Peptides against a protein of PDB entry 4Z5W. Designs and how they scored, part 14

Target 1, 305 residues: chain A of PDB entry 4Z5W
Amino acid sequence: IPDVFLELNKLWYFSAQSNLFNGEMPRSLSNSRSISLLSLRNNTLSGQIYLNCSAMTNLTSLDLASNSFSGSIPSNLPNCLRLKTINFAKIKFIAQIPESFKNFQSLTSLSFSNSSIQNISSALEILQHCQNLKTLVLTLNFQKEELPSVPSLQFKNLKVLIIASCQLRGTVPQWLSNSPSLQLLDLSWNQLSGTIPPWLGSLNSLFYLDLSNNTFIGEIPHSLTSLQSLVSKENAVEEPSPDFPFFKKKNTNAGGLQYNQPSSFPPMIDLSYNSLNGSIWPEFGDLRQLHVLNLKNNNLSGNIP

## One batch from the design tools (peptide; made by RFdiffusion4, then SolubleMPNN)

Design b1_p9_3_s1 (from b1_p9_3, 4 letters changed)
Fold by OpenDDE base, seed 3:
Structure b1_p9_3_s1 (fold): chain B 305 residues (1-305), chain A 9 residues (1-9)
Amino acid sequence: as target 1 above (305 residues)
Amino acid sequence: PESGYLTTE
């Protein structure tokens, strides 16, 4: 990318995604006072990520996903006082979340999907201080770590939590009960064990639950048949979506379905590929907004209601 | 398994 952004003093939106750009980010771009939305996703950009937050006073959205950046996660990002959304997916950091992210008050949406992030305990302990954090994506990190169950963890404003395909051990953590605004939970493709906790059915905004491909045992909690968002339409809170798309990755060679907004996800309960037993509750018939109920590959018995 | 998971990549 040429170093011409000093002349582009009115540039508000720069999208150069899915090109063949190589080399480092231009210094004039890292110092742009005008840019609000920056997307360089799916290129071959390299070097250290550096942003001059004192210059980049309009920066609100940053998508650098699927690039060949190296080095540390930029610890100065909390100084970008308007920065709300960050997509750092598929950047191989091999790092922990910086301690400075405790001060990241502007942060609303963060993805480190497949970014070789380490120490999930430290990551969650840091990110709980981000009071405006609504969307957190940590898929394909923390390989074989234990999902912390520390009851003091609190994400009050969390709406979307995705920590899939980490081979995480442990149980569904009770600290998630402190997130009453949770709309989407994906903990699929882990090694989570124990029973599915009944308090999940108290998350009145939860319309998408994926616990598939774990080691859960016991009965399906009857409280899941009372998920208020799946009973009635009235609670579809159209909240501002993150400026980055989501992808449903399937093991089939078919390209992942792209979802531009969390509201575009079909209302779903996926408990497939566990060791759940007992019956299918007939009261799943009360979930009139449910589009997908996936219970396959369990030890369920009795009649299909 | 045929179940998918969510990413941003």
Scores: peptide ipSAE 0.630, ipTM 0.951, DockQ to the pose 0.698
Fold by OpenDDE base, seed 2:
Structure b1_p9_3_s1 (fold): chain B 305 residues (1-305), chain A 9 residues (1-9)
Amino acid sequence: as target 1 above (305 residues)
Amino acid sequence: PESGYLTTE
């Protein structure tokens, strides 16, 4: 990418996604006073990520995902006082989340999907201080770590939590009950154990639940048949979506389904590939907004209602 | 498993 962004003093949006750009990010781009949205996703950019937050006073969205950047996570990003959305997916950091992210009050959406992030306990302890955090994606990190169950963890404004395919151990953490606005939960493809907690059915905004491919035991909590978002058509207020797409990766298809907004996900309960027992509750029939109920490959018995 | 998981990549 040419180093010409100093002359582009009115540039508000720069999208150069899905190209073949290589080398480092231009210094003039890292110092752009005008840019609000920066997306360099899916290129071959390299070097250290550096942003001059004192210069980049208009920066609101940063997508650097799927690049060959190296080194540390930029600890100065909280100084970008308008920065709301960050996608750092598929950047091999091999790092912990910086302690400075405790001060990241502008942050609303964060993805580190497949970024070799380490120490989930530290990550969640840090990120709970981001009071405006609505979307958190940590898929393909924290390999074989334990999902912390510390009840003091609090994500008050969390709408979307995705921590899939981490081989995480532990149970469904009680601290998620402190996120009453949660709409989407994906903890699939882990080694989570215990029972599915009944309090999940109290998350009235939860329309997408994926607990598939874990080691959950016991009965399906009957409270899941009363998920309010799946009983009634709530007017899905189009909440401001992250400026980055989501992908549903399936084992069989190289191309994941792309979803531009969390609201575009089909209402779903996926409990497949566990060790759940007991009956399928007839009251799943009350979930009139449910598009997908996946209970396959469990130890369920009785009649299908 | 045929179940998928969500990413941003």
Scores: peptide ipSAE 0.624, ipTM 0.950, DockQ to the pose 0.704
Fold by OpenDDE base, seed 5:
Structure b1_p9_3_s1 (fold): chain B 305 residues (1-305), chain A 9 residues (1-9)
Amino acid sequence: as target 1 above (305 residues)
Amino acid sequence: PESGYLTTE
């Protein structure tokens, strides 16, 4: 990428995603006063990520995902006072989340999907201080760590939580009961155990639940048949989605389905590939908004209602 | 498993 961004003093949006750009980010780009949205995703950019937050006063969205960046997560990002959305997916950091992120009040959406992030306890302890955090994606990190169950963890404004494919141990954490605005939960492809907690059915905004491919036991909580978002068409508050797409990865070589917004996901309960027992509750028939009920590969018995 | 998981990559 040429070092010409000083001359582009009115450039508000720069999208150069899915190209063949290599080398480092130009110094003039890292000092741009005009850029609000920057996407360089899916390139071969390298070096250390550096942004001059004192210069980049208009930066609101940053997508650097799927690049060859190395080194540390930029600890100065909280100084970018308007920065809301960060996609650092598929950047091999091999790092912990910086302690400075406790002060990241502008942050609304964060993805570190497949970024070799370590120490889930530290990550959650830091990120709980981000009062405006609504979307958190931590998929493909924290390999074989334990999901913290510390009841003091509080994500009051969290709407989307994805911590899939981490081989995480532990149980469904009780601190999630402190997230009453949660709309989407994906904890699939872990080693989570115990029972599915009944309080999960009290999350009135929860329309997408994926607990598939874990080691859950016991019965399906009857409270899941009363998930309010799946009983009635509540007006899905069109909240501003993160400025990055989601992908549903399946084991099939077919490209993952791209979803531009969380609201584009079909209303779903996926409890497949567990060790759940008992019957399918007839009251699943009350979930008039449910599009996908996946209970396959469990120990369920009785009649299908 | 045929179940998928969500990513942003």
Scores: peptide ipSAE 0.625, ipTM 0.949, DockQ to the pose 0.715
Fold by OpenDDE base, seed 4:
Structure b1_p9_3_s1 (fold): chain B 305 residues (1-305), chain A 9 residues (1-9)
Amino acid sequence: as target 1 above (305 residues)
Amino acid sequence: PESGYLTTE
């Protein structure tokens, strides 16, 4: 990418995703006063990620995903006072979340999907201070760590939580009960155990629940048959609109279905590939908005209602 | 498993 962004003093949106750009991010781009949306996703860009937050005062969205960047997560990003959306997916950091992210009050949507992030406990302890954080994606990190269940963790405005395919141990964390605005939860493809907690059915905005491919036991909580968002349409909570797409992947090497916004997800309960027992509750018939109920590959018995 | 998981990549 040429170093010409000083001349582009009116450039608001720069989108150069899915090209063959290599080398470092131009210094003039890292100092752009005009850019609000920057997407360099799916290139071969390299070097250290550096943004001059003192210069980049209009930066609201940053997508650097699927590049060959190296080094540390930029600890100065919280100084980008308007920066809301960050996609750092598939950047090999081999790092923890910077402590400075406690101060990241502008942050609304964050993805580190497949970014070799370590220490989920520290990550969640830091990110809980991001009071405006609505979307958090941490898929393909934290290999074989334990999902912390510390009840003091609080994500007040969390609407989308995706921590899939981490081989995480532990249980469904009780601190999620402190996120009453949660709309989407994906904890699939982990090693989570125990029972599915009944309080999940109290998350009135939860329309997408994926707990598939874990080691959950016991009965399906009857409270899931009373998920208000799946019973009625009336309480359409404002959806988080991150400036990055989601992908539903069955395999790390397969192209996934692309979803541009959370509203594009079908209302779903996926509890497949667990060790759940008991019956399918007839009251699942009350979930008139449910599009997908996936209970396959469990130990369920009785009649199908 | 035939289930998928969500990513941003």
Scores: peptide ipSAE 0.623, ipTM 0.946, DockQ to the pose 0.716

Design b1_p9_3_s2 (from b1_p9_3, 5 letters changed)
Fold by OpenDDE base, seed 5:
Structure b1_p9_3_s2 (fold): chain B 305 residues (1-305), chain A 9 residues (1-9)
Amino acid sequence: as target 1 above (305 residues)
Amino acid sequence: PESGFLTTE
């Protein structure tokens, strides 16, 4: 990418995603006063990620995902006072989340999907201080760590939580009950155990639940038949979606089905590939908004209602 | 498994 962004003093949106750009990010780009949205996703950019937050006063969205960047997560990003959305997916950091992210009050959407992030306990302890955090994607990190169950963790404004394919141990954490605005939960492809907690059915905004491919036991909580978002069409408050797409992947190497916003996901309960027993509750028939009920590959018995 | 998981990549 040429070092010409000083001349482009009115450039508000720069999208150069899915090209063949290599080398480092130009210094003039890292100092752009005009850019609000920057996407360089799916290139071969390299070097250290550096942004001059004192210069980049208009930066609101940053997508650097699927590049060959190296080194540390930029600890100065919280100084970008308007920065709301960050996609750092598929950047191999091999790092912990910086302690400075405790002060990241502008942050609304964060993805580190498949970024070799370590220490889930530290990550959650830091990110709980981000009061405006609504979307958190941590898929393909924390390999074989334990999902913290510390009741003091609080994500009060969280709407989308995705921590899939981490081989995480532990149980469904009780601190999620402190997230009453949660709309989408994906904890699939882990080694989570125990029973599915009944309090999940109290999350009135939860329309997408994926607990598939874990080691859950016991019965399906009857409270899941009372998920309010799946019983009635609540007016889905069209909240601003993150400025990055989601992908539903069956494996790490295949292209996923693209979803541009969380609201485009079908209303779903996926409990497949567990060790759940008992019957299918007839009251699943009350979930009039449910599009997908996936209970396959469990130990369920009795009649199908 | 035929179940998928969500990513941003």
Scores: peptide ipSAE 0.659, ipTM 0.952, DockQ to the pose 0.714
Fold by OpenDDE base, seed 3:
Structure b1_p9_3_s2 (fold): chain B 305 residues (1-305), chain A 9 residues (1-9)
Amino acid sequence: as target 1 above (305 residues)
Amino acid sequence: PESGFLTTE
């Protein structure tokens, strides 16, 4: 990308996604005072990610996903006082979340999907201090780590949590009960064990639950038949979506189905590919807004209601 | 498994 952004003093939005751009991010772009939304997703950009947050006073959205950037996660990003959304998916950092992110009060949406992030305990301990954090995506990180169950963890404003395909060990953590605004939970493709906790049915805004491809045992908690968002239409709070799309992938090498916003997901309960037993509750018939109920490949018995 | 998972990539 040419270093011409000094003259573009009125540039508000720059999208150059899905091209063949190589080399470093232009220094004039890293110092742009005008830019609010920057997307360079799906290129071959390289070098260290550096943003001059003192100059970039209008920066609100940053998508650098699917590039060949190297080095550290830029620890100065919390100094970008208007920066709300960050997509760093598929950037191979091989790093922990910087401790400076505890001060990232502007942050509303963060993705590190497939970014070689390490130490989930430290990541969650840091990110819980981001009081405005609504969307957190950590899919394809952490190599067989344990999902922390520390009851002191608190994400009060969390609406979307995706920590899929990490081979995580442990149980569904009790600290998620401190997120009463949770709308979407994906913990699929892990090694999570134990029972599905009954308190999940108390998450009145939860319309999308994916616990598929884990090692859960016991019965399906009857409280899932009382999920208020799936009983009645009225609770679909249209919240501002993150400025980055989601992809539902069956495999790491397959093109995913693109979803531009979390509200575009069909209302779903996916408990498939576990070791759940007992019956299917007939009260699943009360979930009038449910589009997908996936219970396949379990140890369920009895009659289908 | 035929179940999918969510990413941003």
Scores: peptide ipSAE 0.658, ipTM 0.955, DockQ to the pose 0.702
Fold by OpenDDE base, seed 2:
Structure b1_p9_3_s2 (fold): chain B 305 residues (1-305), chain A 9 residues (1-9)
Amino acid sequence: as target 1 above (305 residues)
Amino acid sequence: PESGFLTTE
């Protein structure tokens, strides 16, 4: 990418995604006063990520995902006072989330999907201080760590939580009950155990639940048949989605089905590939908005209602 | 498993 962004003093949106750009991010781009949205995802850019937050006063969205960047996560990003959305997916950091992210009050959407992030406990302890955080994607990190169940963890404004394919141990954490606005939960492809907690059915905005491919035992909590978002069409106010797409992947090597917004996901309960027992509740028939009920590959018995 | 998981990549 040429170093010409100083002359482009009116440039507010720069999207160069899905090209073959290599080398470092140009210094003039890292100092752009005009840019609000920056997307360089799916290139071969390299070097250390550096942004001059004192210069980049208009930066609201940053997508650097699927590049060959290396080194540390930029600890100064919280100084970008308007920065709301960050996609750092598929950047091999091999790092912990910086402590400075406790101060990241502008942050609304964060993805580190497949970024070799370490220490989930520290990550969640830091990110709970982001009062405006609505979307958190941590898929393909924290390999074989334990999902912290510390009840003091609090994500008050969390709407989308995705921590899939981490081989995480532990149980469904009680601290998620402190996220009453949760709309989408994906904890699939882990080694989570115990029972599915009944309080999940109290998450009235939860329309997408994926607990598939874990080691959950016991009965399906009857409270899942009363998920309000799946009983009635609430007028889903189109909330500002992250400026980055989501992908549903069947494996790490396959192309995923792209979803531009979380609202584009079909209403779903996926509990497949667990060790759940008991019956299928007839009251799943009350979930008139449910598109996908996946209970396959469990130990369920009785009649199908 | 045939179940998928969500990413941003």
Scores: peptide ipSAE 0.657, ipTM 0.954, DockQ to the pose 0.710
Fold by OpenDDE base, seed 4:
Structure b1_p9_3_s2 (fold): chain B 305 residues (1-305), chain A 9 residues (1-9)
Amino acid sequence: as target 1 above (305 residues)
Amino acid sequence: PESGFLTTE
């Protein structure tokens, strides 16, 4: 990418995704005063990620996903006072979340999907201080770590939590009960165990639940048949979606189905590929907004209602 | 498993 962004003093939106750009980010781009949205996703960009937050005062969205960047996660990003959305997916950091992210009050959407992030306990302890954090994607990180269940963890404004395919151990964490605005939960493709907690049915905004491919046991909690978002068409407040797309992948090597917004996900309960027992509750028939109920590959018995 | 998981990449 040429170092000409100083001349582009009116540039508000720069999207150069899915090209063949290589080398480092040009210094003029890292110092752009005008740019609000920067997307360089799916290129071959390299070097250290550096943004001059004192210069980049208009930066609101940053997508650098699927590049060959190296080094540390930029600890100065919290100084970008308008930066809301960050997609750092598929950047091999081999790092922990910086402690400075405790101060990241502008942050609303964060993805580190497949970014070799380590220490989920530290990551969650840091990110809970991001009071405006609504979307958190940590898929394909924290390999074989334990999902912390510390009840003091609080994500007050969390709407979307995706921590899939991490081989995480532990249980469904009780601290999620402190996120009453949660709309989407994906904890699939882990090694989570125990029972599915009944308090999940108290998450009135939860329309997408994926607990598939874990080691959950016991009965399906009857409280899931009373998920308010699946019983009634609540006017889902169209909260501003993150500026990055989501992908539903069946494996790590296949292209996923793209979803541009969390609202584009079908209302779903996926509990497939567990060790759940008991019956299918007839009251699943009350979930009039449910599009997908996936209970396959469990130990369920009785009649299908 | 035939279930999928969500990513941003």
Scores: peptide ipSAE 0.651, ipTM 0.949, DockQ to the pose 0.715

Design b1_p9_3_s3 (from b1_p9_3, 5 letters changed)
Fold by OpenDDE base, seed 4:
Structure b1_p9_3_s3 (fold): chain B 305 residues (1-305), chain A 9 residues (1-9)
Amino acid sequence: as target 1 above (305 residues)
Amino acid sequence: PESFYLTTE
């Protein structure tokens, strides 16, 4: 990418995604006062990620996903006072979340999907201080770590939580009960155990639940049949709109089905590939907004209602 | 497994 962004003093949106750009991010780009949205996703960009947050006063969205960047996570990003959305997916950091992210009050949407992030306990402890955080994606990190269940963890405004394919151990964490605005939960492809907690049915905004491919046991909580978002349409909860797409994937090397907004996900309960027992509750028939009920590959018995 | 997971990549 040429170092010409000083001349582009009116450039508000720069999208150069899905090209063959290599080398480092131009210094003039990292100092752009005009750019609000920057997307360089799916290139071969390299070097250290550096942004001059004192210069980049208009930066609201940053997508650097699927690049060959190296080094540390930029600890100065909280100084980008308008930065709301960050996609750092598929950047191999091999790092923990910086402590400075405790101060990241502008942050609304964060993805570190497949970024070799380590220490989920520290990551969640830091990110809980991001009071405006609505979307958090941590898929393909924290390999074989334990998902912390510390009840003091609090994500008050969390609407989308995706921590899939981490081989995480532990249980469905009780601290999620402190997130009453949660709309989408994906904890699939982990090694989570225990029972599915009944309090999940109290998450009145939860329209998408994926607990598939875990080691859950016991019955399906009857409270899931009373999920208000799946009973009625009228609970129009504000949709989180991160400036990055989501992908539904079966394998890391396969193309995924792209979803541009979390609201474009079909209302779903996926509990497949667990060790759940008991019956399918007839009251799943009350979930008139449910598009997908996936209970396959469990130990369920009785009649199909 | 035939289940999917969500990413942003």
Scores: peptide ipSAE 0.623, ipTM 0.953, DockQ to the pose 0.693
Fold by OpenDDE base, seed 2:
Structure b1_p9_3_s3 (fold): chain B 305 residues (1-305), chain A 9 residues (1-9)
Amino acid sequence: as target 1 above (305 residues)
Amino acid sequence: PESFYLTTE
């Protein structure tokens, strides 16, 4: 990418995604005062990620996903006072989340999907201080770590939580009960154990639940038949979606189905590939908004209602 | 398993 962004003093949106750009991000771009949205996703850009937050006063969205960047996560990003959305998916950092992210009050949407992030306990302890954080994607990190269940963790405004395919151990964390605005939860493709907690059915905004491919035992909580968002058409206030797409994948090497907004996901309960027992509750018939109920590959018994 | 998971990549 040429170093010509000083002349582009009116450039508000720069999208150069899905090209063959190589080398470093140009210094003039890292100092752009005009840019609000920067997407360089799916290129071969390299070097250290550096943004001059004191210059980039209009930066609201940053997508650098699927590049060959190296080195540390930029610890100065919280100084970008308008920065809301960050997508750092598929950047091999081999790092922990910087402690400076405790101060990241502008942050609303964060993805580190498949970015070799380490220490989930530290990551969640840091990110709970981001009071405006609504979307958190941590898929394909923290390999074989334990999902912390510390009740003091609090994500009050969290709407989308995706921590899939991490081989995480532990249980469904009780601190999620402190997230009453949660709409989408994906904890699939882990090694989570214990029972599915009944309080999960108290998350009135939860329309998408994926607990598939874990080691859950016991009965399906009857409280899941009373998920308010699946019983009634609440007019989901069209909240601003994150400026990055989601992908539904079976593995890292397969193409995923793209979803531009979390609201475009079909309302779903997926509990497949566990060790759940007992009956299918007939009251699942009350979930008039439910599109997908996946209970396959469990130890369920009795009649199908 | 044939289940899916969500990513941003």
Scores: peptide ipSAE 0.612, ipTM 0.953, DockQ to the pose 0.690
Fold by OpenDDE base, seed 5:
Structure b1_p9_3_s3 (fold): chain B 305 residues (1-305), chain A 9 residues (1-9)
Amino acid sequence: as target 1 above (305 residues)
Amino acid sequence: PESFYLTTE
């Protein structure tokens, strides 16, 4: 990418995604006062990510996903006082979340999907201080770590939590009961165990639940038949979605179905590929908004209601 | 498994 962004003093949106750009980010780009939205996703950019947050006063969205960047996660990003959305998916950092992210009050949406992030306990302890955090995607990180279930963790404004395909151990964490605005939960493709907790049915905004491909045991909580978002057509407040798309993938190397907004996901309960037993509750018939009920590959018995 | 997971990549 040429170093010409000083001349582009009115450039508000720069999208150069899905090209063949290589090398480092131009210094003039990292110092742009005009850019609000920057997307360089799906290129071959390299070097360390450096942004001059004192210069980049208009930066609101940053998508650097699927690049060959190296080095540390930029610890100065919280100094970008308007930065709301960060997509750092598929950047091999091999790092922990910086402690400076405790101060990241502008942050609303964060993805580190497949970014070789380590120490989930530290990551969650840091990110709980981001009071405006609504979307958190941590898929394909924390390999074989334990998902912390510390009740002191609080994500009060969290709406989308995706921590899939991490081989995480532990249980469904009790601290999620402190997230009453949760709309989408994906904890699929882990090694989570225990029972599915009944308090999940108290998450009145939860319309998408994926617990598939874990080691859950016991019965399906009857409280899941009373999920208000699936019983009644509540006005899904079109909340500001993250500027980055989501992908539904079957494996790491397959192309995924693209979803531009969490609201574009079909209302779903996926409990497939567990060790759940007991019956299918007839009261699943009350979930009039449910599009997908996936219970396959369990130990369920009795009649299909 | 034939289940999916969500990513941003």
Scores: peptide ipSAE 0.621, ipTM 0.953, DockQ to the pose 0.690
Fold by OpenDDE base, seed 3:
Structure b1_p9_3_s3 (fold): chain B 305 residues (1-305), chain A 9 residues (1-9)
Amino acid sequence: as target 1 above (305 residues)
Amino acid sequence: PESFYLTTE
């Protein structure tokens, strides 16, 4: 990318996604006072990520996903006082979340999908201080770690939590009951165990639940038949979605289905590929907004209602 | 397993 952004003093949005750009990010771009939205995802950019937050006073969104950047996660990002959205997916950091992220009050949406992030306990302890955090994506990190169940963890404004394909151990964490605004939960493709907790049915905004491909046992909680978002058309207030897309992937190299907004996901309960027993509750018929109920590959018995 | 998971990549 050429170093010409000093002359572009009115440039508000720069998208150069899905190209063949190589080398470092231009210094004039890292010092741009005008840029609000920066997307360089799916390129071959390299070097260390550096942003001059004192110069970049208009920066609100940063997408650097699927690049060949190296080094540490930039600890100065909390000094970018308007920065809301960060996508660092598929950047191999091999690092922990910086302690400075405790002060990241502007942060609303964060993804580190497949970024070789380590220490899930430290990551969640840091990120709980981000009071405006609504979307958190940590898929393909923390390999074989234990998902912390510490009740002191609080994500009060969390809407979207995705921690899939981490081989995480533990149970569904009780601290998620402190997130009453949760709309989407994906904990699929882990080694989570125990029973599915009944308090999940108290999350009145939860319209998408994926617990598939774990080691859950016991009955399906009857409280899931009373999920308010699936009983009635609540006017889903379209809260501002993250500026980055989501992808549904299988364990195959096939391109996933792209979703631009969490509201574009079909309302779903996926409990497939567990060790759940008992009956299918007839009261699943009350979930008039439910599009997908996936209970396959369990130990369920009785009649289909 | 044939279930999907969510990413941003």
Scores: peptide ipSAE 0.619, ipTM 0.953, DockQ to the pose 0.681

